# Peptides against a protein of PDB entry 4Z5W, part 157

Target 1, 305 residues: chain A of PDB entry 4Z5W
Amino acid sequence: IPDVFLELNKLWYFSAQSNLFNGEMPRSLSNSRSISLLSLRNNTLSGQIYLNCSAMTNLTSLDLASNSFSGSIPSNLPNCLRLKTINFAKIKFIAQIPESFKNFQSLTSLSFSNSSIQNISSALEILQHCQNLKTLVLTLNFQKEELPSVPSLQFKNLKVLIIASCQLRGTVPQWLSNSPSLQLLDLSWNQLSGTIPPWLGSLNSLFYLDLSNNTFIGEIPHSLTSLQSLVSKENAVEEPSPDFPFFKKKNTNAGGLQYNQPSSFPPMIDLSYNSLNGSIWPEFGDLRQLHVLNLKNNNLSGNIP

## One batch from the design tools (peptide; made by RFdiffusion4, then SolubleMPNN)

Design b2_p23_2_s2 (from b2_p23_2, 12 letters changed)
Fold by OpenDDE base, seed 1:
Structure b2_p23_2_s2 (fold): chain B 305 residues (1-305), chain A 23 residues (1-23)
Amino acid sequence: as target 1 above (305 residues)
Amino acid sequence: SEELKELLEEAQNKEYNFISAPL
């Protein structure tokens, strides 16, 4: 990318996604005072990510995903006082979340999907201090770590939590009960164990639950039949709108389906590929907003009601 | 119920998928 952004003093939005750009991010772009939305997603950009947050006072959204950037996660990003959305997916950092992210009060949406992030305990301990954090995507990180169950962890404003395909050990963490605004939970493709906790059915905004491909045991909590967001449409829940798309990967060699908003996901309970036992509750029929109930590949018994 | 059976049948035909941003 040419280093000409100094002349573009009125540039509010720059999208150069899905091109063949290589080399480093231009220094004039890293110092742009006017830019609000920066997307360089799906290029071959390299080097260290550096942003002059003291200059970039209008930066609200940063999408650098699917690039060949190297080195550390920029610890100065919390100094970008208007920065709300960060997409760093597919950037191979091999790093921990910076301690400075405790101060990241502007942050609303963060993705590190497939970014070789390490130490989930430290990451969650840091990110719980982000009071405005609504969307957190950590899929394909923390390989074989333990999902912390520390009851003091608190994500009060969390609406979307995705920590899929990490091979995480542990149980469904009790601290998620402190997230009453949770709308979408994906903990699929882990090694999570124990029982599915009944308090999940108290998350009145939860319309999408994926706990599939884990090692859960015991009965399906009856409280899942009373998820208020799936009983009635009357709960007009404010949907989180991160400035980055989601992808749902099919097992087939076909490219993953792109979902631009969390609302684009069908209302779902997926508990498939576990070791759950007992019966299917008839009261799942009361979930009039549910589009997908996936209970396949369990140890369930009795009749389908 | 027939409605619950349809939901289960639809889920059986769906491939197992997890969410990421981006894949």
Scores: peptide ipSAE 0.194, ipTM 0.725, DockQ to the pose 0.062; fails the geometry check
Fold by OpenDDE base, seed 3:
Structure b2_p23_2_s2 (fold): chain B 305 residues (1-305), chain A 23 residues (1-23)
Amino acid sequence: as target 1 above (305 residues)
Amino acid sequence: SEELKELLEEAQNKEYNFISAPL
């Protein structure tokens, strides 16, 4: 990318997605005063990510996903006082979340999907201080770590939590009960154990629950049959989605389905590939908004009601 | 119920997919 952005004093939006750009990010771009939305996703950009947050006073969205960047996560990003959305998916950082992210009050949406992030305990302890954090995607990180169950963790405004395919150990963490606005939870493809907690059914905004491919035992909590978002449409608050799409990754060789908004996901309960027992509750029939109920590959018994 | 059977059958045909941000 040429270093010409000094002359572009009115550049508000720069999208150069899915090109063959290589080398480092231009210094003039990293110092742009006008840019609000920067997307360089799916290129071959390399080196360290550097942004001059003192210059980039209008930066609201940053998408650098699927690049060959190296080094640490830029600890100065919280100084970008308007930065709301960050997509760092598929950047191999091999790093922890910076402690400076405790001060990241502008942050609303964060993705580190497949970014070689380490120390989930530290990551969650840091990110809980982001009072405006609504969307958190941490899929394909933290390999074989333990999902912290510390009850003091609090994500008050969290709407979307995705921590899939981490081989995480532990249980469904009680601290999620402190997230009453949670709409989408994906903890699939982990090594989570114990019972599915009944308090999940108290999350009145939860319309998408994926706990598939874990080691859960016991009965399906009856409280899941009373998920208010799946009983009635009345609570579908359309909130501004993150500027980055979501992908539901089909089996190994197929391109993932793109979802531009969390609301574009079909209302779903997926509990498949666990060790759940007992009966299927007839009251799942009361979930008139439910599009997908996946209970496959469990130890369930009795009649399908 | 029949409705519950349809939901379960539809789910059986869905590939196992986790959510990620853009790969």
Scores: peptide ipSAE 0.177, ipTM 0.694, DockQ to the pose 0.062; fails the geometry check
Fold by OpenDDE base, seed 4:
Structure b2_p23_2_s2 (fold): chain B 305 residues (1-305), chain A 23 residues (1-23)
Amino acid sequence: as target 1 above (305 residues)
Amino acid sequence: SEELKELLEEAQNKEYNFISAPL
């Protein structure tokens, strides 16, 4: 990318995604006062990520995903006082979340999917201080770590939590009950154990639950049959989605389906590939908004109601 | 119920991973 952004004093949106750009991010781009939305996703950009947050006063969205950037996560990003959305997926950092992110009050949406992030306990302890954080994607990190169950963790405004494919140990953490606005939870493809907690059915906005491919035991909580978002349409909160897409891959499909908004996911309960026992509750038939109920590959018994 | 049976049958063939970045 040429270093010509100093002359572009009115450039508000720059999207150069899915190109063949290589080398470092231009210094004039890292100092742009006008840019609000910056997407360089799916290129071959390299070097250290550096943004002059004192200059980039209009930056609201940053997508650098699927690049060859190296080094540390930029600890100065919280100084970008308008920065709401960050996509750093598929950037191999091999790092922890910077402690400075405790001060990241503008942050609403964060993705580190497949970014070699380490120390989930520190990451969640830091990110709970982001009072405006609504979307958190941490898939394919923290390999074989323990999902912290510390009751003091509080994500009050969290709507989307995705921590799939981490081989995480532990249980469904009680601190998630402090997130009453949670709409989408994916903890699939971990090594989570214990019972599925009944308080999950109290999350009145939860329309998408994936706990598949874990080691959960016991009965399906009857409270899941009373998920208000799946009973009635009234809880479809139109909220600003993150500026980065989600991808759902079917294991059988070479391509992932792109979802531009969390609301584009079909309402779902997936509890498949666990060790759940007991019967299927007939009251799952009351979930008139449910599109997918996946209970396959469990120890369930009785009749399908 | 037949509706619940249909939901379960439709789900039997679907495994999914979330990825926030292009595959």
Scores: peptide ipSAE 0.155, ipTM 0.694, DockQ to the pose 0.074; fails the geometry check
Fold by OpenDDE base, seed 5:
Structure b2_p23_2_s2 (fold): chain B 305 residues (1-305), chain A 23 residues (1-23)
Amino acid sequence: as target 1 above (305 residues)
Amino acid sequence: SEELKELLEEAQNKEYNFISAPL
């Protein structure tokens, strides 16, 4: 990318995603006072990510996903006082979340999907201090770590939590009950065990639940038949989405379908590929907004009501 | 119910992995 952004003092939006740009990010771009939205997703950009947050006072959205950046996560990003959305998916950092992210009060949406992030305990302990954090995507990180169950963890404003395909050990963490605004939970493709906790049915905004491909045991909690977002449309609050898309795949090797909004996902309960037993509750028929109920590959018995 | 059977049958044909990153 040419180093010409000093002359572009009125440029508020720069999207150069899905090109063949290589080399480092231009210094004039990293010092732009005018840029609010920056997307360089799906290029071959390299080097260390550096942003002069004292200069970039208008930066609200940053998408650098699917690039060849190296080194540490920029610890100064919390100094970008208007920065709300960060997409760092597929950047191979091989790093922990910086401690400075405790101060990241502007942060609303964060993705580190497939970014070689380490230490999930530290990551969650840090990110719980982000009071405005609504969307958190940590898929394909933390390989074989334990999902912390520390009850003191609090994500009060969390609406979307995705921590899929991490081979995480542990149970469904009790601290998620402190997230009453949760709309989408994906913990699929882990090594999570124990029972599915009944308090999940108290998440009145939860319209999408994926616990598939784990080692859960016991009965399906009857409280899942009372998920208010799946009984009535009145609880489906359309909220501001992150400035980055989500991708849903059928298979690991298939192309991902792009979803621009969490609300674009069909209302779903997926408990497939577990060791759940007992019956299917007839009261799942009360979930008039439910589009997908996936219970396949379990030890369920009795009649389908 | 028949509605619940249809939901379960339709789900059998749907596997999903959530990935926020473009392929």
Scores: peptide ipSAE 0.260, ipTM 0.801, DockQ to the pose 0.068; fails the geometry check

Design b2_p23_2_s3 (from b2_p23_2, 9 letters changed)
Fold by OpenDDE base, seed 4:
Structure b2_p23_2_s3 (fold): chain B 305 residues (1-305), chain A 23 residues (1-23)
Amino acid sequence: as target 1 above (305 residues)
Amino acid sequence: SSELLQKLLEAQNKEYNFVSAPL
């Protein structure tokens, strides 16, 4: 990418995603005062990510996903006072989340999916201080770590939490009950154990629940038949989606479906590939908005209602 | 119910991994 962005004093949007750009990010781009939306996703950009947050006073969205960047996560990003959305998916950092992210009050949406992030306990302890954080994607990190159950963890405004495919140990953490605005929860493809907690059914905005491919035991909580977002449409909060797409694979070998908004996900309960027992509650029939109920590959018994 | 059975049958063929990046 040419280093000519100093002359582009009116450039508010720069999207150069899915090209063949290589080398480092231009220094003039890292110092742009005008840029609000920056997307360089799916290139071959390299070197360390550096943004001059004192210059980049208009930066609101940053998508650098699927690049060959190296080094540490930029600890100065919280100084970008308007920066709301960050997509750093598929950047191999091999790092922990910086302590400076405790101060990231502008942050609303963060993805580190498949970014070789380490220490989930530290990550969640840091990110809970991001009071405006609504979307958090941490899939394909933290391999075989323990999902912290610390009751003091609080994500007050969290709407989307995706921590899939981490082989995480532990249980469904009680601190998630402190996120009453949660709409989408994916904890699939972990090693989570214990029972599915009944308080999940109290999350009145939860329309998408994936707990599949874990080691959950016991009965399906009857409270899941009372999820208000799945009974009626009235609780569908149309909120501004993150400036990054979500991808859902149907199988390891299938092409991913792109979803531009969390609301584009089908209303779903997936509890498949666990060790759940007991019967299927007939009251799942009351979930008029539910599109997908996946209970396959469990120890369930009785009749299908 | 027939509707519940349909929701169960449609689910039998879906495994899902979320990735927020191009696959």
Scores: peptide ipSAE 0.057, ipTM 0.716, DockQ to the pose 0.075
Fold by OpenDDE base, seed 1:
Structure b2_p23_2_s3 (fold): chain B 305 residues (1-305), chain A 23 residues (1-23)
Amino acid sequence: as target 1 above (305 residues)
Amino acid sequence: SSELLQKLLEAQNKEYNFVSAPL
């Protein structure tokens, strides 16, 4: 990308996504005072990510996903006082989340999906201080780590949590009960064990639950038949719309379906590919808003109601 | 119920890996 952004002093939105741009991010772009939305997703950009947050006072959204950037996560990003959305998916950092992110009060949506992030305990301990954090995507990181169950962890405003495909050990963490606004939970494709906790059914805004491909045991909690968002239409779920798309793959070889908004997900309970036993509760019939109930590949018995 | 069975059958045909990684 040419270093010509000094002349573009009124540039509010720059999207150069899905091109063949290589080399480093232009220094004039990293110093742009006017830019609010920056998307360079799906290029071959390289070098260290550097943003002059003291200059970039209007930056609200940053999408650098699917680039060849290297080095550390920029520790100065919390100084970008208007920066709400960050997409760093598919950037191979091989790093921990910077401690400076404790101060990231503007942050509303963060994706590090497939970014070689390490130390989930430190990551969650840091990110809990982001009081405005609504969307957190940590898929394909933290390989074989333990999902921390520390009850003091608190994500009060969390609406979307996706920590899939990490091979995480542990149980469904009790600290998620401190997230009453949670709408979408995906903990699929881990090594999570124990029982599915009954308090998940108390998350009245939860319309999408994916616990598939784990090692959960015991019965399906009856409280899941009482998920209020799936019983009635009246919960107009305030949609957390991060400026980055979500991708759902059907098969490893299939192109991922792009979902621009979390609300575009069908209301779903997926408990498939576990070791769950007991019966299917008839009261799942009361979940009138539920589109998908996936219970396949379990040890369930009895009649389908 | 027939509706619950339909929701179960729809789920059987929907293998979904949620991979929030941009392509």
Scores: peptide ipSAE 0.027, ipTM 0.682, DockQ to the pose 0.075
Fold by OpenDDE base, seed 2:
Structure b2_p23_2_s3 (fold): chain B 305 residues (1-305), chain A 23 residues (1-23)
Amino acid sequence: as target 1 above (305 residues)
Amino acid sequence: SSELLQKLLEAQNKEYNFVSAPL
């Protein structure tokens, strides 16, 4: 990308996604005072990510996903006082989340999906201080780590949590009960164990639950048959989505379905590929808004109601 | 129920992981 952005003093939105751009991010772009939305997703950009947050006073959205950037996560990003959304998916950092992110009060949506992030305990301890954080995607990181169950962790405004395909050990963490606004939870493709906790059914906004491909045991909590968001439509608050899309990969297909908003996901409970036992509760029939109930590859018994 | 059976049958073909970037 040419270093010509100093002359573009009215540039509010720059999207150069899905091109063949290589080399480093232009220094004039990293110093742009006018830019609000920056997307360079799906290129071959390289080097260290640097943003002059003292100059970039209008920056609200940053999408650098699917690039060849390297080195540390920029610790100065919290100084970008209007920066709400960050997509760093598929950037191979091999790093921990910077301690400076405790001060990232503007942050509403963060993705590090497949970014070689390490230390999930430190990551969650840091990110809980982001009081405006609504969307957190940490899929394909933290390989074989333990999902922290520390009850003091608090994500009060969290709407979307996706930590799939990490080979995480541990249980469904009790600290998620402190997120009453949670709409989407994906912990699929881990090594999570124990029972599915009944308090998940108290998450009245939870319309999408994926716990598939784990080692969960015991019965399906009856409280999942009373998920209020799946009983009635009345509580579907259209909240502002992150500026980055979500992708649902079907394991058999190279192409994922793109979803621009979490609300575009089909209401779903997926508990497939576990060691769950007992019966299918007939009261799952009361979940009129539920589109997908996946219970396959468990030890369930009795009749299908 | 017939409706619940339909929801279960529709689920058989849906294995999915979420990512925030094209795979």
Scores: peptide ipSAE 0.122, ipTM 0.753, DockQ to the pose 0.069; fails the geometry check
Fold by OpenDDE base, seed 3:
Structure b2_p23_2_s3 (fold): chain B 305 residues (1-305), chain A 23 residues (1-23)
Amino acid sequence: as target 1 above (305 residues)
Amino acid sequence: SSELLQKLLEAQNKEYNFVSAPL
């Protein structure tokens, strides 16, 4: 990308997605005072990510996903006082989340999907201080780490949590009960064990639950048959979606389905590929808003109601 | 129920990983 952005003093939105751009990010772009939305997703950009947050006072959205950036996560990003959304998916950092992110009060949506992030305990301990954090995507990181179940962890405003395909050990963490606004939980493709906790059924906004491909045992909590968001069509206030899309890959297809909003996900309970036992509760029939109930490949018995 | 069975069957073909970028 040419270093010509100094003259573009009115540039509010720059999208150069899905091109063949290589080399470093232009210094004039990293110093842009006018830019609000920056997307360079799906290029071959390289080097260290550097943003002059003292200059970039209008930056609200940053999408650098699917690039060849290297080095550390930029520790100065919390100084971008208007920065709400960050997509760093598929950037191979091989790093921990910076401690400076404790101060990231503007942050509403963060993705590190497949970014070689390490130390999930430190990551969650840091990110819990982001009081405005609503969307957190950490899929394909933290390989074989333990999902911390520290009761002091608190994500009060969390709506979307996706930590899939990490081979995480541990149990469904009790600290998620402190997230009453949780709408979407994906902990699929881990090594999580124990029972599915009954308090998940108290998350009245939870319309999408994926616990598939784990090692859960015991019965399905009856409280999942009373998930309020799946019983009644509450007028979920359409919150501003993350500026980055979600992708759900089918195992059989190379192409992921793109979802522009979490609300576009089908209301779902997926408990498939576990070691769950007991019966299917008839009261799952009362979940009028439920589109998908996946219980396949378990040890369930009795009649299908 | 037949509806519950349908919801169970529709789920059989859907194994998915979520990412915020094309895999």
Scores: peptide ipSAE 0.119, ipTM 0.756, DockQ to the pose 0.081; fails the geometry check

Design b2_p23_3_s1 (from b2_p23_3, 11 letters changed)
Fold by OpenDDE base, seed 5:
Structure b2_p23_3_s1 (fold): chain B 305 residues (1-305), chain A 23 residues (1-23)
Amino acid sequence: as target 1 above (305 residues)
Amino acid sequence: SVEEAIKKAQELAEKEEFGITTE
């Protein structure tokens, strides 16, 4: 990418996604005072990520996903006082989340999907201080770590939590009960064990639950039949979605289904590929807004209601 | 166990979905 952004003093939006750009990010771009949205996703950019947050006073959205950047996660990003959305998916950092992210009050949406992030305990301990954090995507990280169950963790404004395909051990963490505005939970493709906790049914805004491909045991909590968002059509407040798309990949090599916003996901309960037993509750029939109920590959018995 | 790892690898090879990503 040429170093010409000093001349582009009115540039508000720069999208150069899905090109063949290589080399480092231009210094003039890293110092742009005008830019609000920066997307360089799906290129071959390299070097260390550097942004001059004192210059980039208008930066609100940053998408650098699917690039060949190296080094540490930029610890100065919290100094970008208007920066709300960050997509760092598929950047091999091999790092922990910086301690400076405790101060990241502007942050609303963060993705590190498949970014070789380490230490989930530290990551969650840091990110809980981001009071405006609504969307957190940590899929394909923390390989074989234990999902912290520390009740002191608080994500009060969290709406979307995705921590899939991490091979995480542990149980469904009690600290999620401190997130009453949670709309979408994906903990699929882990090694989570124990029972599915009944308090999940108290998350009245939860319309999408994926606990599939774990080692959960016991009965399906009856409280899941009372999920208010699935019983009645709540006015889904179209909340500001992240500036980055979500993908539900069917196969690692197949183009996944793209979802531009969390509200585009069908209302779903997926408990498939566990070791759940007992009956299917007939009260699942009360979930009039439910589009997908997936209970396959369990130890369920009795009659199908 | 190795059997659980093999079973999980086979299940990963046969299963269509790996959860939600942003990539």
Scores: peptide ipSAE 0.463, ipTM 0.822, DockQ to the pose 0.446; fails the geometry check
Fold by OpenDDE base, seed 2:
Structure b2_p23_3_s1 (fold): chain B 305 residues (1-305), chain A 23 residues (1-23)
Amino acid sequence: as target 1 above (305 residues)
Amino acid sequence: SVEEAIKKAQELAEKEEFGITTE
């Protein structure tokens, strides 16, 4: 990418995604006072990520996903006082979340999907201080770590939590009960164990639940048949979605389905590929908004309602 | 059994879902 952004003093939006750009991010771009939205995703950009947050006073959205950046996560990003959305997916950092992210009060949406992030306990302990954090994606990190169950963890404003494919151990963490605004939970493709907790049915905004491909045991909590968002079409306030798309991969050879907003996901309960027992509750028929109920590959018995 | 092999192959083919990503 040419180093010409000093002349572009009115540039508000720059999208150069899905190109063949290589080398480092231009220094003039890292110092742009005008830029609000920056997307460079799906290129071959390299070097260390550096942003001059004192200059980039208008930066609100940053998508650098699927690039060849190296080094540490930029610890100065919390100094970008208007920065709300960050997509760092598929950047191999091999790092922990910086302690400075405790101060990241502007942050609303963060993805580190497949970014070789380590220490989930530290990551969650840091990120809980981000009071405006609504979307957190940590898929394909923390390999074989334990999902912390510390009840003191609080994500009060969290709407979307995705921590899939980490081979995480532990149970469904009780601290999620402190997130009453949770709309989408994906903990699929882990090694989570224990029972599915009944308090999940108290998350009145939860319309998408994926607990598939774990080691959950016991009965399906009857409280899941009373998920308010799936019973009634309450006008889910269309909160501002993250500025980055979501992808659900179906098969290695098929392009993943792209979802531009969390609200574009079909209302779903996926509990497939566990060790759940007991019956399917007939009261799942009360979930008039539910599009997908996947209970396959469990130890369920009785009649299909 | 062939049924166990098919079940394991289906489980392996279904193991290609990685959950939701942003990549």
Scores: peptide ipSAE 0.466, ipTM 0.819, DockQ to the pose 0.428; fails the geometry check
Fold by OpenDDE base, seed 3:
Structure b2_p23_3_s1 (fold): chain B 305 residues (1-305), chain A 23 residues (1-23)
Amino acid sequence: as target 1 above (305 residues)
Amino acid sequence: SVEEAIKKAQELAEKEEFGITTE
């Protein structure tokens, strides 16, 4: 990308997605005072990510996903006082989340999907201080680590938590019960064990639950039949969605489905590919808003209601 | 074993079906 952004003093939005751009980010772009939305997604950009946050006072959204950037996660990003959304998916950092992210109060949406992030305990301990954090995507990181169950962890404003395909050990963490605004939980494709906790049914805004492809045992908690968001159409306050899309890959050679907003996901309970036993509760019939109930490949018995 | 088949099926499925991503 040419270093011409110094003269572009009115540039508010720059999207150069899905091109063949290589080399480093232009220094003039990293110093842009006017830019609010920056997307360089799906290129071959390299080098270190550097943003002059003292200059980039209008930066609100950053999408650098699917690039060949190297080095550490930029520890100065919390100094970008208006930066709300960050997508660093598929950037191979091989790093921990910087301690400076404790101060990232502008942060509302963060993705490190497939970014070789390490130390989930430190990551969650840091990110819990981001009081405005609503969307957190950590899929394909933390390989074979233990999902921390520390009750002191608090994500009060969390709406979307996705930590899939990490081979995480442990149980469904009790600290998630402190996230009453949780709408979407994906913990699929891990090695999580124990029982599915009944308090999940107390998350009144939870419309999408994926616990599939784990090692959960015991009965399906009856409280899942009373998930308020699936019983009735709550007037979900349309909050601004993350500026980055979500993707659900299916095993079929058909490209993954793109979801521009979390609300575009079908209301779902997926408990498939576990070791759950007991009966299917007939009260799942009360979940009038539920589109997908997937209980396949378990040890369930009795009649299908 | 059934466990090895499940593990191999999980490893194969882990290559094709990731949960939600932003990639």
Scores: peptide ipSAE 0.483, ipTM 0.820, DockQ to the pose 0.598
Fold by OpenDDE base, seed 1:
Structure b2_p23_3_s1 (fold): chain B 305 residues (1-305), chain A 23 residues (1-23)
Amino acid sequence: as target 1 above (305 residues)
Amino acid sequence: SVEEAIKKAQELAEKEEFGITTE
């Protein structure tokens, strides 16, 4: 990308996604005072990510996903006082989340999907201080780590939590009960064990639950039949979507389904590919807003209601 | 059984579903 952004002093939105841009991000772009939304996703950009946050006073959204950037996660990003949305998916950092992110009060949506992030305990300990954090995507990181169950962890405003395909050990963490606004939970494709906790049914805004492809045992908690968001339409929380799309891949050869908003996901309970036993509760019939109930490949018995 | 665990693991490996991503 040419270093011409100094002349573009009125540039508010720059999208150059899904091109063939290579080299480093232009220094004039990293110093742009006018830019609010920057998307350079799905290019071949390289070098270290550097943003002059003292100059970039209008930056609200940053999508650098699917580039060849290297080095550390920029520790100065919390100094970008208006920066709300960050997508760093598919950037191979091989790093921990910077301690400076404790101060990232503007942050509302963060994705590190497939970014070789390490130390989930440190990551969650840091990110819990982001009081405005609503969307957190950590899929394909933390390989074979243990999901921390520390009850003091608190994500009060968390609405979307996705930590899929990490091979994480542990149980469904009790600290998620401190997130009463949680709407979407994806913990699929891990090595999570124990029982599904009954307090999940108390998450009244939870319309999408994916616990599939784990090692959960015991019965399906009856409290899941009383998820208020799935009983009544009145609980459809209009949310400001993050400025980045979500993808659900089904198979390598099938183009992944793109979802521009979390609210575009069908209301779902997926508990498939576990070791759950007992019966299917007839009261799942009360979940009138539920589009997908997937209980396949368990040890369930009795009658299908 | 071990066979059921292997079958589940194979069915899991054949499914290249990774959950939700942003990439």
Scores: peptide ipSAE 0.482, ipTM 0.834, DockQ to the pose 0.535

